Peptides against a protein of PDB entry 2MBZ. Designs and how they scored, part 18

Target 1, 143 residues: chain A of PDB entry 2MBZ
Amino acid sequence: GINLTPEEKFEVFGDFDPDQYEEEVRERWGNTDAYRQSKEKTASYTKEDWQRIQDEADELTRRFVALMDAGEPADSEGAMDAAEDHRQGIARNHYDCGYEMHTCLGEMYVSDERFTRNIDAAKPGLAAYMRDAILANAVRHTP

## One batch from the design tools (peptide; made by RFdiffusion4, then SolubleMPNN)

Design b1_p10_7_s4 (from b1_p10_7, 7 letters changed)
Fold by OpenDDE base, seed 5:
Structure b1_p10_7_s4 (fold): chain B 143 residues (1-143), chain A 10 residues (1-10)
Amino acid sequence: as target 1 above (143 residues)
Amino acid sequence: MLLGLSALLL
């Protein structure tokens, strides 16, 4: 799990505890390369590392919300660039995330109600907007 | 939030 004290976890993630899903994640994905890579990378993460990751995620959330509020379509350059930054962030911090993997994640954001609820807490429809931006970004990078 | 959720692979 995340090697932080309960106090540190609360400071970084607030009421969200990612470790509550550890058993389910291991059961579903424990034999995948993505799971292995994530466990290996995050094992050395400090509170400052997790805070940086959370800050990056919050900035991306604000960026997507701003795009939606401006009426920019999910296949706009701005939305696709935000999706690309999201993909690169996953690749840097957790596991190799190609465009196919990213598209699968985007679909999960709308098909798993737990993801949808957590994402849409920032703005209703954000999960669907992100999924569409992720797909558009994958398409523009595929010959 | 987003990057953290993505890492869970739920």
Scores: peptide ipSAE 0.089, ipTM 0.801, DockQ to the pose 0.518
Fold by OpenDDE base, seed 4:
Structure b1_p10_7_s4 (fold): chain B 143 residues (1-143), chain A 10 residues (1-10)
Amino acid sequence: as target 1 above (143 residues)
Amino acid sequence: MLLGLSALLL
């Protein structure tokens, strides 16, 4: 799990505890390269590292919400750039995240009700908007 | 939240 004290975890993640899903994640993905890479990278993360990751995630959430509120389509340059930053953030902090992997994640956001609920807590329809932006970004980067 | 969720792969 995340190598932080309970107090540190609360400071960084608040009510969201990724460790609650550790067993299920291991059962579903424990034999994948993505899982291995994530475990290897995050094993050395400090509280400051996790805080940075959380800050980046929160910033991207706000950015997508702002795009939706402005009525920008999910295939706008702004939305696609936000999707690209999301992809790159995953790649830097967790595991190699190509465009195909990213589109799979986007589909998961709308097909797994737990993800949909958690994402849409920021704004209803955000998961679908992100999925569409992720797909559009992948398309524009397809060779 | 987003990056954290994506890292879970759930």
Scores: peptide ipSAE 0.105, ipTM 0.805, DockQ to the pose 0.503; fails the geometry check
Fold by OpenDDE base, seed 2:
Structure b1_p10_7_s4 (fold): chain B 143 residues (1-143), chain A 10 residues (1-10)
Amino acid sequence: as target 1 above (143 residues)
Amino acid sequence: MLLGLSALLL
């Protein structure tokens, strides 16, 4: 799990406890390279590392919301760039995230209601918007 | 918060 005290976890994640999902994640993905890479990388993460990751995620969320509020389509350059930054953030912090993997994640955001509910807490329809931006970004980067 | 968590949970 995340090597933080309960107090540190609260400071970084608030009321969300990622450890609640640890067993399910292990059961579903424990044999994948992505899971292995994530566990290996995050094993050394400090509170400051987790806070940085949260800050990056919050910034990206605000960016997507701003694009939606501006009426930018999910296949706009701005939305695709935000999707690319999301992909690169995953690759940097967690596991190798190619465009195929990223599109799979995007589909999960709209197919798993737990993700949809959590993402759409920032703005209704955000999960679908992100999925569409992720797909568009993948398409533009395919040869 | 949620985008980072999405990456963690796969």
Scores: peptide ipSAE 0.093, ipTM 0.798, DockQ to the pose 0.528
Fold by OpenDDE base, seed 1:
Structure b1_p10_7_s4 (fold): chain B 143 residues (1-143), chain A 10 residues (1-10)
Amino acid sequence: as target 1 above (143 residues)
Amino acid sequence: MLLGLSALLL
């Protein structure tokens, strides 16, 4: 779990409660390296660390929305660069995130309605756009 | 929220 007070959690995440998913995440991924790495890294995170992570995520969201609003395709340089920054952000803050892992995350964004709903809160179709950008970015970086 | 969600749910 996130070692913040309920007040701090609300300040950082608002109405989103990550603790609601703790059991499901553990059941689904508890034996993976990604889960272990995430638990090890985040165990020392302060409120300020979590706030920075949220700020980075919000900036990335705005960037993708701006690309969509501009009519840039998901396989544009701009969209693929945003996808790369997303991958690197996960790697820096949570767990090693290769291109295969990243594409799996992208597929989850469109296959799990909970993710779709949360992502598309910023802009309808954003989850699908991100998935496509993630795939395109993976393709350009793999043989 | 994207990075946080990606970290928690795989």
Scores: peptide ipSAE 0.091, ipTM 0.793, DockQ to the pose 0.569

Design b1_p10_8_s1 (from b1_p10_8, 8 letters changed)
Fold by OpenDDE base, seed 1:
Structure b1_p10_8_s1 (fold): chain B 143 residues (1-143), chain A 10 residues (1-10)
Amino acid sequence: as target 1 above (143 residues)
Amino acid sequence: ALLDPGFYVL
């Protein structure tokens, strides 16, 4: 799990407790390369590392929300670039994330209500917007 | 589908 004290976890993640889902994640993905990579990378993460990751996620969320508020299509350059940054962030912090993997994640964001609820907390429809942007970005990078 | 910035993949 995350090597932080309960206090540190609260400071970084607030009311969201990732440890609540550790067993489910292990059950679903424990035999994948992505899981092994994530465990390897995050094993040495400090509170500051996790905070940085959270800050990056928050910034990306703000970008997508701003795009939506501006009426930019999910297949706009801006939205696709945000999706690309999202993919790269996953790759940098957790596991190798190709475009196929990314599209699978995007689909999960709209098919798993728990993800949808968490994402749409920032703005209704954000999960769907992200999924569409992720797909568009994948398409443009797989000619 | 495992982890994502800001939250663990469920």
Scores: peptide ipSAE 0.081, ipTM 0.782, DockQ to the pose 0.362
Fold by OpenDDE base, seed 5:
Structure b1_p10_8_s1 (fold): chain B 143 residues (1-143), chain A 10 residues (1-10)
Amino acid sequence: as target 1 above (143 residues)
Amino acid sequence: ALLDPGFYVL
Protein backbone atom coordinates (compact mmCIF):
# COMPACT_ATOMS: atom_id res chain seq x y z
CA GLY B 1 0.00 0.00 0.00
CA ILE B 2 0.91 3.63 0.41
CA ASN B 3 3.94 4.01 2.65
CA LEU B 4 2.65 6.83 4.83
CA THR B 5 1.69 7.01 8.48
CA PRO B 6 -2.01 7.25 9.32
CA GLU B 7 -1.42 10.90 10.14
CA GLU B 8 0.24 11.60 6.81
CA LYS B 9 -2.47 9.73 4.93
CA PHE B 10 -5.12 11.84 6.59
CA GLU B 11 -3.27 15.04 5.81
CA VAL B 12 -3.05 14.13 2.12
CA PHE B 13 -6.18 12.11 1.40
CA GLY B 14 -8.50 13.19 4.16
CA ASP B 15 -11.52 10.93 4.42
CA PHE B 16 -10.53 8.96 1.33
CA ASP B 17 -8.54 5.84 2.13
CA PRO B 18 -7.01 4.29 -0.98
CA ASP B 19 -5.74 1.33 1.01
CA GLN B 20 -9.26 0.09 1.63
CA TYR B 21 -9.28 -1.05 -1.99
CA GLU B 22 -5.86 -2.69 -1.96
CA GLU B 23 -7.11 -6.26 -1.75
CA GLU B 24 -9.69 -5.85 -4.49
CA VAL B 25 -7.23 -4.03 -6.74
CA ARG B 26 -4.67 -6.79 -6.31
CA GLU B 27 -7.23 -9.48 -7.06
CA ARG B 28 -8.55 -7.74 -10.16
CA TRP B 29 -5.44 -6.10 -11.58
CA GLY B 30 -2.49 -7.66 -9.81
CA ASN B 31 -1.28 -9.40 -12.95
CA THR B 32 -1.35 -6.33 -15.20
CA ASP B 33 1.59 -4.20 -16.27
CA ALA B 34 -0.21 -1.12 -15.02
CA TYR B 35 -0.41 -2.52 -11.51
CA ARG B 36 3.24 -3.48 -11.57
CA GLN B 37 4.31 -0.07 -12.82
CA SER B 38 2.22 1.73 -10.25
CA LYS B 39 3.59 -0.34 -7.40
CA GLU B 40 7.11 0.21 -8.66
CA LYS B 41 6.76 3.98 -8.96
CA THR B 42 4.76 4.69 -5.84
CA ALA B 43 6.94 2.53 -3.61
CA SER B 44 9.37 5.41 -3.26
CA TYR B 45 6.81 8.19 -3.01
CA THR B 46 7.00 10.48 -0.02
CA LYS B 47 4.23 12.45 1.60
CA GLU B 48 5.27 15.37 -0.57
CA ASP B 49 4.93 13.25 -3.70
CA TRP B 50 1.43 12.14 -2.76
CA GLN B 51 0.49 15.68 -1.85
CA ARG B 52 1.66 16.84 -5.27
CA ILE B 53 -0.45 14.16 -6.91
CA GLN B 54 -3.45 15.18 -4.85
CA ASP B 55 -2.89 18.83 -5.73
CA GLU B 56 -2.78 17.93 -9.42
CA ALA B 57 -6.03 16.00 -9.06
CA ASP B 58 -7.68 18.91 -7.27
CA GLU B 59 -6.55 21.28 -9.98
CA LEU B 60 -8.03 19.11 -12.70
CA THR B 61 -11.25 18.79 -10.75
CA ARG B 62 -11.51 22.56 -10.54
CA ARG B 63 -10.84 22.87 -14.26
CA PHE B 64 -13.53 20.38 -15.20
CA VAL B 65 -16.04 21.89 -12.81
CA ALA B 66 -15.32 25.34 -14.18
CA LEU B 67 -15.82 24.08 -17.72
CA MET B 68 -19.13 22.49 -16.79
CA ASP B 69 -20.29 25.62 -15.00
CA ALA B 70 -19.40 27.64 -18.08
CA GLY B 71 -21.45 25.32 -20.25
CA GLU B 72 -18.48 24.15 -22.28
CA PRO B 73 -19.12 20.84 -24.00
CA ALA B 74 -17.01 17.84 -23.06
CA ASP B 75 -15.52 17.85 -26.55
CA SER B 76 -14.40 21.46 -26.27
CA GLU B 77 -10.72 22.24 -26.55
CA GLY B 78 -10.63 23.13 -22.88
CA ALA B 79 -12.24 19.89 -21.77
CA MET B 80 -10.07 17.78 -24.05
CA ASP B 81 -6.96 19.55 -22.79
CA ALA B 82 -7.96 18.80 -19.23
CA ALA B 83 -8.48 15.18 -20.21
CA GLU B 84 -5.05 15.11 -21.83
CA ASP B 85 -3.47 16.48 -18.67
CA HIS B 86 -5.27 13.79 -16.71
CA ARG B 87 -3.86 11.13 -19.02
CA GLN B 88 -0.36 12.54 -18.76
CA GLY B 89 -0.65 12.73 -15.00
CA ILE B 90 -1.51 9.06 -14.82
CA ALA B 91 1.39 8.23 -17.10
CA ARG B 92 3.83 10.31 -15.08
CA ASN B 93 2.75 9.21 -11.63
CA HIS B 94 1.41 5.68 -12.01
CA TYR B 95 1.60 3.71 -15.25
CA ASP B 96 1.84 4.05 -19.01
CA CYS B 97 -1.50 5.39 -20.10
CA GLY B 98 -2.26 5.45 -23.79
CA TYR B 99 -5.46 6.78 -25.23
CA GLU B 100 -7.12 3.39 -25.27
CA MET B 101 -6.26 2.79 -21.65
CA HIS B 102 -7.51 6.24 -20.77
CA THR B 103 -10.78 5.56 -22.54
CA CYS B 104 -11.21 2.39 -20.52
CA LEU B 105 -10.61 4.31 -17.32
CA GLY B 106 -13.15 6.91 -18.33
CA GLU B 107 -15.74 4.24 -18.89
CA MET B 108 -15.00 2.76 -15.49
CA TYR B 109 -15.64 6.15 -13.91
CA VAL B 110 -19.27 5.95 -14.99
CA SER B 111 -19.82 2.19 -14.78
CA ASP B 112 -18.53 1.65 -11.24
CA GLU B 113 -20.73 3.45 -8.73
CA ARG B 114 -17.86 3.81 -6.30
CA PHE B 115 -15.90 5.88 -8.78
CA THR B 116 -18.95 7.84 -9.85
CA ARG B 117 -19.84 8.69 -6.28
CA ASN B 118 -16.35 9.84 -5.39
CA ILE B 119 -15.88 11.89 -8.54
CA ASP B 120 -19.33 13.43 -8.50
CA ALA B 121 -18.74 14.60 -4.95
CA ALA B 122 -17.24 17.68 -6.56
CA LYS B 123 -20.14 18.16 -8.96
CA PRO B 124 -22.98 15.90 -10.10
CA GLY B 125 -22.25 14.56 -13.55
CA LEU B 126 -18.53 15.21 -13.37
CA ALA B 127 -17.65 11.56 -13.96
CA ALA B 128 -19.72 11.47 -17.13
CA TYR B 129 -18.26 14.77 -18.27
CA MET B 130 -14.74 13.48 -17.71
CA ARG B 131 -15.53 10.26 -19.56
CA ASP B 132 -16.82 12.19 -22.53
CA ALA B 133 -13.83 14.53 -22.50
CA ILE B 134 -11.49 11.56 -22.32
CA LEU B 135 -13.20 9.99 -25.33
CA ALA B 136 -13.06 13.22 -27.30
CA ASN B 137 -9.40 13.69 -26.48
CA ALA B 138 -8.64 10.15 -27.56
CA VAL B 139 -10.48 10.66 -30.85
CA ARG B 140 -8.63 13.84 -31.73
CA HIS B 141 -5.34 12.02 -31.16
CA THR B 142 -6.30 8.98 -33.21
CA PRO B 143 -5.98 9.90 -36.92
CA ALA A 1 -10.89 14.26 -6.00
CA LEU A 2 -9.66 12.84 -9.30
CA LEU A 3 -7.25 10.81 -7.19
CA ASP A 4 -9.96 8.26 -6.60
CA PRO A 5 -9.42 4.51 -6.64
CA GLY A 6 -9.16 4.84 -10.41
CA PHE A 7 -5.47 5.63 -10.31
CA TYR A 8 -4.88 2.56 -8.20
CA VAL A 9 -7.73 0.34 -9.36
CA LEU A 10 -6.90 1.00 -12.99
Scores: peptide ipSAE 0.085, ipTM 0.792, DockQ to the pose 0.181
Fold by OpenDDE base, seed 3:
Structure b1_p10_8_s1 (fold): chain B 143 residues (1-143), chain A 10 residues (1-10)
Amino acid sequence: as target 1 above (143 residues)
Amino acid sequence: ALLDPGFYVL
């Protein structure tokens, strides 16, 4: 799994314990290319790398919340650009993430209550907003 | 959906 001490894991992830889901993730996705790519990339990650990834996620969350607060629709340029940055972040840090893959992730955010609760902790309805922005971004990049 | 590194649940 993540090569951090228990203390380091707490410093980076706080009350969220990714170890609780390691077995489920392996059982469901262990035979996929995405899983293998992620394991290969993250094998060398330090605490600072994981912290950077969390900081990037927090920044993206703030961007989406700001868009929602401003009343920008999920298919606005701002929302779609944020979705694109999210997709590219996954590609840099973990695995190749095309638009179809990204739309599947977006759907998971609203269909798996565990994701929904975690995401909506920042703002109610954020998961649905992100899903819609992800879909819109995928559509605009489909010729 | 596949692995999401931000939330680690799938």
Scores: peptide ipSAE 0.080, ipTM 0.791, DockQ to the pose 0.344
Fold by OpenDDE base, seed 2:
Structure b1_p10_8_s1 (fold): chain B 143 residues (1-143), chain A 10 residues (1-10)
Amino acid sequence: as target 1 above (143 residues)
Amino acid sequence: ALLDPGFYVL
């Protein structure tokens, strides 16, 4: 798991405490390959690694918000490219993330109210926009 | 912020 000190965790995640969700995550996803891969990869992550991951997530959020503000459709090249970068980021940092997995994650963003609420904190409707972009990106990459 | 199958979102 995340082997940072409490101080380091606060520096990286702020008021969010990932340890509060460890049991639920294990219960829901513990039997998946994704969970196993993520635990194996992140076991060696430093504070700087986690900070990088958070920075990447923040940047992606801002990117999607900018697309929405510009009125770009979720199936625009810009939105689909952002979705692709999201998928690749997951693959680099956590687990193998194919397009099927990615679309499932996107659907979770709109079906789990906790994800929806947290994502939409940046901009109302962002979770749905991300889901739609993820789906569009998956479709365009399907042979 | 929440954790999907290994990934933290916001």
Scores: peptide ipSAE 0.089, ipTM 0.788, DockQ to the pose 0.272

Design b1_p10_8_s2 (from b1_p10_8, 8 letters changed)
Fold by OpenDDE base, seed 3:
Structure b1_p10_8_s2 (fold): chain B 143 residues (1-143), chain A 10 residues (1-10)
Amino acid sequence: as target 1 above (143 residues)
Amino acid sequence: ALLHPGFYVL
């Protein structure tokens, strides 16, 4: 699990409690390489590490929202670059994330209503926009 | 937040 005190967890994650999903995550992904890699990397993470990760996610969210507000298509260079940065961020912090894995994550954002509600809190339709940008970015990197 | 239900990473 996450090596933080209850107070530290609240400071970093707020009202979202990752502990309530720990069993589901283990049941769904516990036998995957991605899960094992993530457990290995995050085992040494401090509160400051987790905060940095959250800040990176927030920055990316703002970037996507700005693209949507500007009317840029999800397959624009700007949107695809944001999707690429998202993929690379996952790779740095958690596990090797290829384009196929990334597209699977994007599909989950629109298929699991819990993800959709969380993401769309920033802007309605953001989850779908991210999914489309992720797919477009994967396609442009496929020979 | 980066952590979400069903998977640790968004």
Scores: peptide ipSAE 0.139, ipTM 0.789, DockQ to the pose 0.204; fails the geometry check
Fold by OpenDDE base, seed 2:
Structure b1_p10_8_s2 (fold): chain B 143 residues (1-143), chain A 10 residues (1-10)
Amino acid sequence: as target 1 above (143 residues)
Amino acid sequence: ALLHPGFYVL
């Protein structure tokens, strides 16, 4: 799990406790390379590391919301660039994330209502917008 | 907060 005190966890994640889902995550993904890589990388993360990750996620969310508010299509350069940055962020912080993996994540965002609800808390339809941007970005990077 | 259930990370 995440090696933070209860106070630190609250500071970083608020009321959301990722450790509540540890068993489910292990059950669903425990045999994947992504799971192994993530556990290995994050084992050494400090509170500051986790805070940075959350800050990056928040920034990306705001970026996508701004694109939606501006009426930019999900296959616009701006939206695809945001999707690319999302992919690279996952690769840097958690696990190798190719375009195939990324598109699978995008589909999960709209298929798992828990993801959808959490993402759409920022703006209704954000999960679908992200999924579409992720797919478009993958297509443009796959000759 | 973009850690989410089911996959650990958004």
Scores: peptide ipSAE 0.137, ipTM 0.793, DockQ to the pose 0.194; fails the geometry check
Fold by OpenDDE base, seed 4:
Structure b1_p10_8_s2 (fold): chain B 143 residues (1-143), chain A 10 residues (1-10)
Amino acid sequence: as target 1 above (143 residues)
Amino acid sequence: ALLHPGFYVL
C-alpha cells in the first residue's frame, strides 16, 4: 500500500487521491495475483519511490502525446516502444505484466470511462492511441 | 501521472 503521510501523498499525487479508490480496487481486484504482488512490492516504497513512479508515468504520457502530435501511427516503432516501456514499468514497479495482461489493461483504458477521462486529460484520444500501441506491441512480440 | 481507479496505476 501507499504508506505516506497525508502531506507526502499530496506532494506526490497532488489533486489525485488514490485513497478514494482503495476500497473499490480491493473489491474488484483483491482476489488477483496482480493485486497481491502490487501490495507486496509497494509496501516498502518511500516518498522518493512514488515520486519516481509518477515521473516515469509523466514521461510516458509526454512520449505518447508527442507521437500523436507528430502523426505517428499507433503501430509505429516509436509508439510500440513506448508501449513496451509502459509494460516494463508496470512489471518493475507493481506486478508481473505480460503482453496478454497489458492488452487487457489497454482495453480497460477505453472501456472504463474514468480511465478514459483521466488519460485524455493530457490529449483527447490518448487512451485509444495507447490501447492501439499496446496491442501492436503485444502482436509483434507474440509468435 | 498515470494513477487511476482500478489498479491504482495505469
Scores: peptide ipSAE 0.153, ipTM 0.798, DockQ to the pose 0.215
Fold by OpenDDE base, seed 5:
Structure b1_p10_8_s2 (fold): chain B 143 residues (1-143), chain A 10 residues (1-10)
Amino acid sequence: as target 1 above (143 residues)
Amino acid sequence: ALLHPGFYVL
């Protein structure tokens, strides 16, 4: 789990408790390399590290919302760049994230209603927009 | 903010 005090967890994650899903995540993904890598990397993370990760996520959310509000298609350069930054952020902070993995994550964002609800809290349709941008970014990087 | 229960974090 996340090595933070209850107070620190609240300060960083607020109402969202990632530990609530620990058992399910372990059951579904415990045998994957991604799980192993994430556990290994995050084991040493401080409150500041987690806050940075949250800040990065918030920034990405704002970028996508702004793109949607501007009417930019999910396969626009701006949207694909945001998707690429998302991919790189996952790779840097959690686990190796190639384009195949990224597209799988994108699909999960729209297929698992829990993900969809959490993402769309910022803007309805954001999860689908992100998924489409992720796919477009993967395509442009796959000859 | 963009954490997820599937693959840990968005």
Scores: peptide ipSAE 0.182, ipTM 0.808, DockQ to the pose 0.206; fails the geometry check

Design b1_p10_8_s3 (from b1_p10_8, 7 letters changed)
Fold by OpenDDE base, seed 4:
Structure b1_p10_8_s3 (fold): chain B 143 residues (1-143), chain A 10 residues (1-10)
Amino acid sequence: as target 1 above (143 residues)
Amino acid sequence: ALLPPGFYVL
């Protein structure tokens, strides 16, 4: 899991406890390459690394919310670029994330109520908007 | 698992 003290985990993640999902994640994804890559890569992460990852997630959330507030379609260049940055962030920090993988994640964001509630805490409908942007970005990058 | 605010997964 995340090799931080309980205090450090609270400082970085606040009320969200990623460890409460560790068993389910292992049961569902433990035999995948993505799971292996994530465990190997994050094993060396410091508190500062995790904080940077959280900051990146916050910035991306703000970008998507701003796009929605501006009335930009999910298949706009702005929305697709935000989706691309999301994909690249996952690839950089956790595991190889191609466009097919990314679209699968987007579908999970709207099909798993826990993900939907967590994402939509920033703005209602954000999960669906993000899913649509992810799909549009994948389409434009797939020959 | 989805990390806060909900875009990254473990």
Scores: peptide ipSAE 0.080, ipTM 0.774, DockQ to the pose 0.194
Fold by OpenDDE base, seed 3:
Structure b1_p10_8_s3 (fold): chain B 143 residues (1-143), chain A 10 residues (1-10)
Amino acid sequence: as target 1 above (143 residues)
Amino acid sequence: ALLPPGFYVL
């Protein structure tokens, strides 16, 4: 699991408890390369590392919300660039994330209601917007 | 916030 004290976990994740999903995550993804890579990378992460990851996610969320508020299509350059940054962030912090993998993650954001509810807490429809931007970004990088 | 995508449910 995440190598933080209970107090540190609360400071970083708040009311969200990732430990509640540890068994499900292992059952669903335990035999994948992505899971192995993530376990290896995050094994040495400090509280500050996890906080940085959360801050990056919050920044990305704000970017997408701003694009939606401005009426920019999900296949706009701005939205696709935000999706690309999201993909690269996953690659830096967790596991190799190609465009196919990223597309699968985007689909999960709208097909798993737990993800949808948490993402849409920032703005209704954000999960769908992110999924569409992820798809568009993948398409433009597939000659 | 997005935790380890595909693993942690956020």
Scores: peptide ipSAE 0.081, ipTM 0.787, DockQ to the pose 0.237; fails the geometry check
Fold by OpenDDE base, seed 1:
Parts: sequence; structure tokens; C-alpha cells
Structure b1_p10_8_s3 (fold): chain B 143 residues (1-143), chain A 10 residues (1-10)
Amino acid sequence: as target 1 above (143 residues)
Amino acid sequence: ALLPPGFYVL
């Protein structure tokens, strides 16, 4: 799992422990290239690396929330660009993430209540908005 | 925070 001390884990993730889901993750994704790539990449990650990843995610979340608050459609250029940055962030930090993979992730965000709950903690409907933006971004890049 | 497959969104 994540090679951090309990203290470091708390500093980065707070009360959420991603290692609690290790078994389920392995069951769902253990035979995928994404899982293999993620395991290999993150094996050397320091606390600072994980903190950076969290910071990037938080920034992206704020960006999407701002778009929603402004009334920008999920298929606006701004929303699609945010979705693209999300995809690229996954690619940098975890595994190759093409547009098909990204759309699958978007669907998971609205179909798995655990994801929905965590995402919508920032703003109700955010998961659906992100899913829609992800889909729109994928469409514009795969005409 | 958004995490990849294998992790849950924070």
C-alpha cells in the first residue's frame, strides 16, 4: 500500500485511509494495466508527493466548483479544460488515462455512492458536473 | 482530492 507512516498518512489524508480499500481495489482492478502502473509509480512516492497530489486535486475541485457557481455549462470550454487537466493529472501521477478510461471514471463518480458522497462534499451535484465535463472533453477530442 | 481507480475520492 502507501508507504507512509501512520502520522504521515494522517497529515496527507486525514481520517481517510485509502489502504482500507486495498482488498476491494485489488479485486476490482488488480488485473488491469492501470493498477500495475499505479503500484509501480506510487511505490516510490514520499509524503510530499502524496501531498502534492492532494493539493492538485483540491485545486481542480475548486476550479469545478467555481465553474458551477458561475453557471458555466459542463460542456463549456472552461469545464472541458478542467476535465482535461484532471485526465492529465491522472496520467502523470498514476497511470495512462485515455479518454475512454476517463469517461469510465466519470461514470464511476456518479454510480458509486462512495465517490459521489466524497465529491459532492465540496458541492452538491459536483460529481455529475464532473462526469458531464469529462464526457464533453472526451467527445471534443474524439470527433 | 481525486484519486485514481484503486483509491476513493477524498
Scores: peptide ipSAE 0.081, ipTM 0.796, DockQ to the pose 0.294
Fold by OpenDDE base, seed 2:
Structure b1_p10_8_s3 (fold): chain B 143 residues (1-143), chain A 10 residues (1-10)
Amino acid sequence: as target 1 above (143 residues)
Amino acid sequence: ALLPPGFYVL
């Protein structure tokens, strides 16, 4: 799993403990390439790596919120670009993330209440906005 | 922020 001390984990993730979900993640996704890739990549991650990933996620969240506040449609260039950056970030840090995979993740954000709750903590409707942006981005990149 | 279940990734 995440090879950080309890203190380091708290510094990076705060009150959120990803280890609480390890068993469920393994049960649901343990036989996928994505899971394998993620475990292999993250096995070598330092505290600084995890902090960077968190910072990137926070920045992306703020970016989407700003788009929503500005009234930009989820299929706007700005929103689709943010979705693309999200996809690329997943690919860099965790696992190969094609457009189909990305759309599946987007759907999970609105279908799994735990994801929805966590995402919408930043702004109500953010999960749905992200899902729509992800889909739009996938469509524009699909021949 | 990390997200529960599924994957650790937002």
Scores: peptide ipSAE 0.095, ipTM 0.792, DockQ to the pose 0.205; fails the geometry check

Design b1_p10_8_s4 (from b1_p10_8, 8 letters changed)
Fold by OpenDDE base, seed 4:
Structure b1_p10_8_s4 (fold): chain B 143 residues (1-143), chain A 10 residues (1-10)
Amino acid sequence: as target 1 above (143 residues)
Amino acid sequence: ALLDPGFYAL
């Protein structure tokens, strides 16, 4: 798991408690390569590493919100580039994330109400926008 | 983590 003290976890994650979902994550994904890779990679992460990951997530959220506010379609180059950066961030920090995996994650964002609610806290419809951008990005990168 | 709603690794 995340090797931070309770205080450090609060400083980094705030109201969101990743440990709340640890059991469900293990039950659903514990036998996958992605789960293994994530556990092995993050085992050495410091508080600064986790803070950087959260900062990247916040930056990506702001970027997608800005695209929506500007009226950019989810299949615009800007939206697809943001989706690509999202994919690469997952790959760099957690587990190998190909385009098929990424599209599966995007579908989860709109099919699991917990993801939808948490993502849309930034802007209503953001989860659906991200899903569409992820799909468009996958299509352009899979000839 | 893989299924953390709101987590970057989503």
Scores: peptide ipSAE 0.081, ipTM 0.775, DockQ to the pose 0.307
Fold by OpenDDE base, seed 3:
Structure b1_p10_8_s4 (fold): chain B 143 residues (1-143), chain A 10 residues (1-10)
Amino acid sequence: as target 1 above (143 residues)
Amino acid sequence: ALLDPGFYAL
């Protein structure tokens, strides 16, 4: 799991406990390359690393919310660029994330109610907006 | 917080 003390975990994640899902994650994804890569990368992560990852995610969330509030379509350049940054962030921090993988993640955000609920905590419909932006970004990068 | 290792339920 995440190599942090209970106190550190609370400081970084607050009321959200990633370890709550560790068993399910292993059962669902344990045989994938993505899972292996993520475990290898994150094994050395410090509290500061996890905090940085959370900060990046929060910034991305704010960026998408701002786009929605401005009325920008999910297939706008701004929204697709935000989706691209999301994809690249996953690649840096967790596992190789191509466009097909990214679209699968986007679909999960709207099909798994647990993801949808937590994402939409920032703004109703955010998960769907992100999914649509992710799809649009993948399409524009498909020759 | 959008913690997405591709696995954790957010």
Scores: peptide ipSAE 0.087, ipTM 0.787, DockQ to the pose 0.213; fails the geometry check
Fold by OpenDDE base, seed 1:
Structure b1_p10_8_s4 (fold): chain B 143 residues (1-143), chain A 10 residues (1-10)
Amino acid sequence: as target 1 above (143 residues)
Amino acid sequence: ALLDPGFYAL
């Protein structure tokens, strides 16, 4: 699990409690390399590490929202670049994330209502926009 | 905000 005190967890994640999903995550992904890598990487993470990850996620969210507000297509250079940064962020912080994995994650964002609800909290339709950008980015990198 | 509820997957 996350080696933070309850107070630290609240400071970083707010009302979101990642521990409440521990059993489901283990059930769904426990036998994958991604799960193993994530467990090994995050085991040494400090509060500051988790805060950095949260800040990076917030920044990406703002980028996507700004693109949507500007009317930029999800397959625009800007949107695809944001998707690429998202993929790279996952790779740095959690597990190796190739383009196939990334597209699968994108599909999960729109097929699992919990992901959709969480993402769309920033802007309605954001999950779908991210999925489309993720797919476009994958296509341009694997023609 | 965190990437997703299934934090390990996103």
Scores: peptide ipSAE 0.085, ipTM 0.787, DockQ to the pose 0.188; fails the geometry check
Fold by OpenDDE base, seed 5:
Structure b1_p10_8_s4 (fold): chain B 143 residues (1-143), chain A 10 residues (1-10)
Amino acid sequence: as target 1 above (143 residues)
Amino acid sequence: ALLDPGFYAL
């Protein structure tokens, strides 16, 4: 799991503890290359690393919310760019994330209610908006 | 959050 003290975990993640899903994650994804890569990369992460990751996530959340509030479609250049940054962030921090993988993640965001509720905590419909932006970004990069 | 491990493995 995440190698942080309870205090550090609280400072970074607040009331959301991803380690509560460790067993389920291992059961569902333990044999995937993505899981292996993520375990290898995150094993050396410090509190500062995790905080950086959370800050990046918060920035993207604000960016998507601002796009939604402005009425920008999910297939707008702005939304697709945000989706691309999301993809690249996953690639840097966790595992190789091609456009197909990213699209699969986007679908999971709307098909698994746990993801949907967590994402939509920032704004109702955000998960669907992200999924659509992710798909659009994948399409424009797969001519 | 969007890049949180919880959003990649659930």
Scores: peptide ipSAE 0.083, ipTM 0.784, DockQ to the pose 0.209

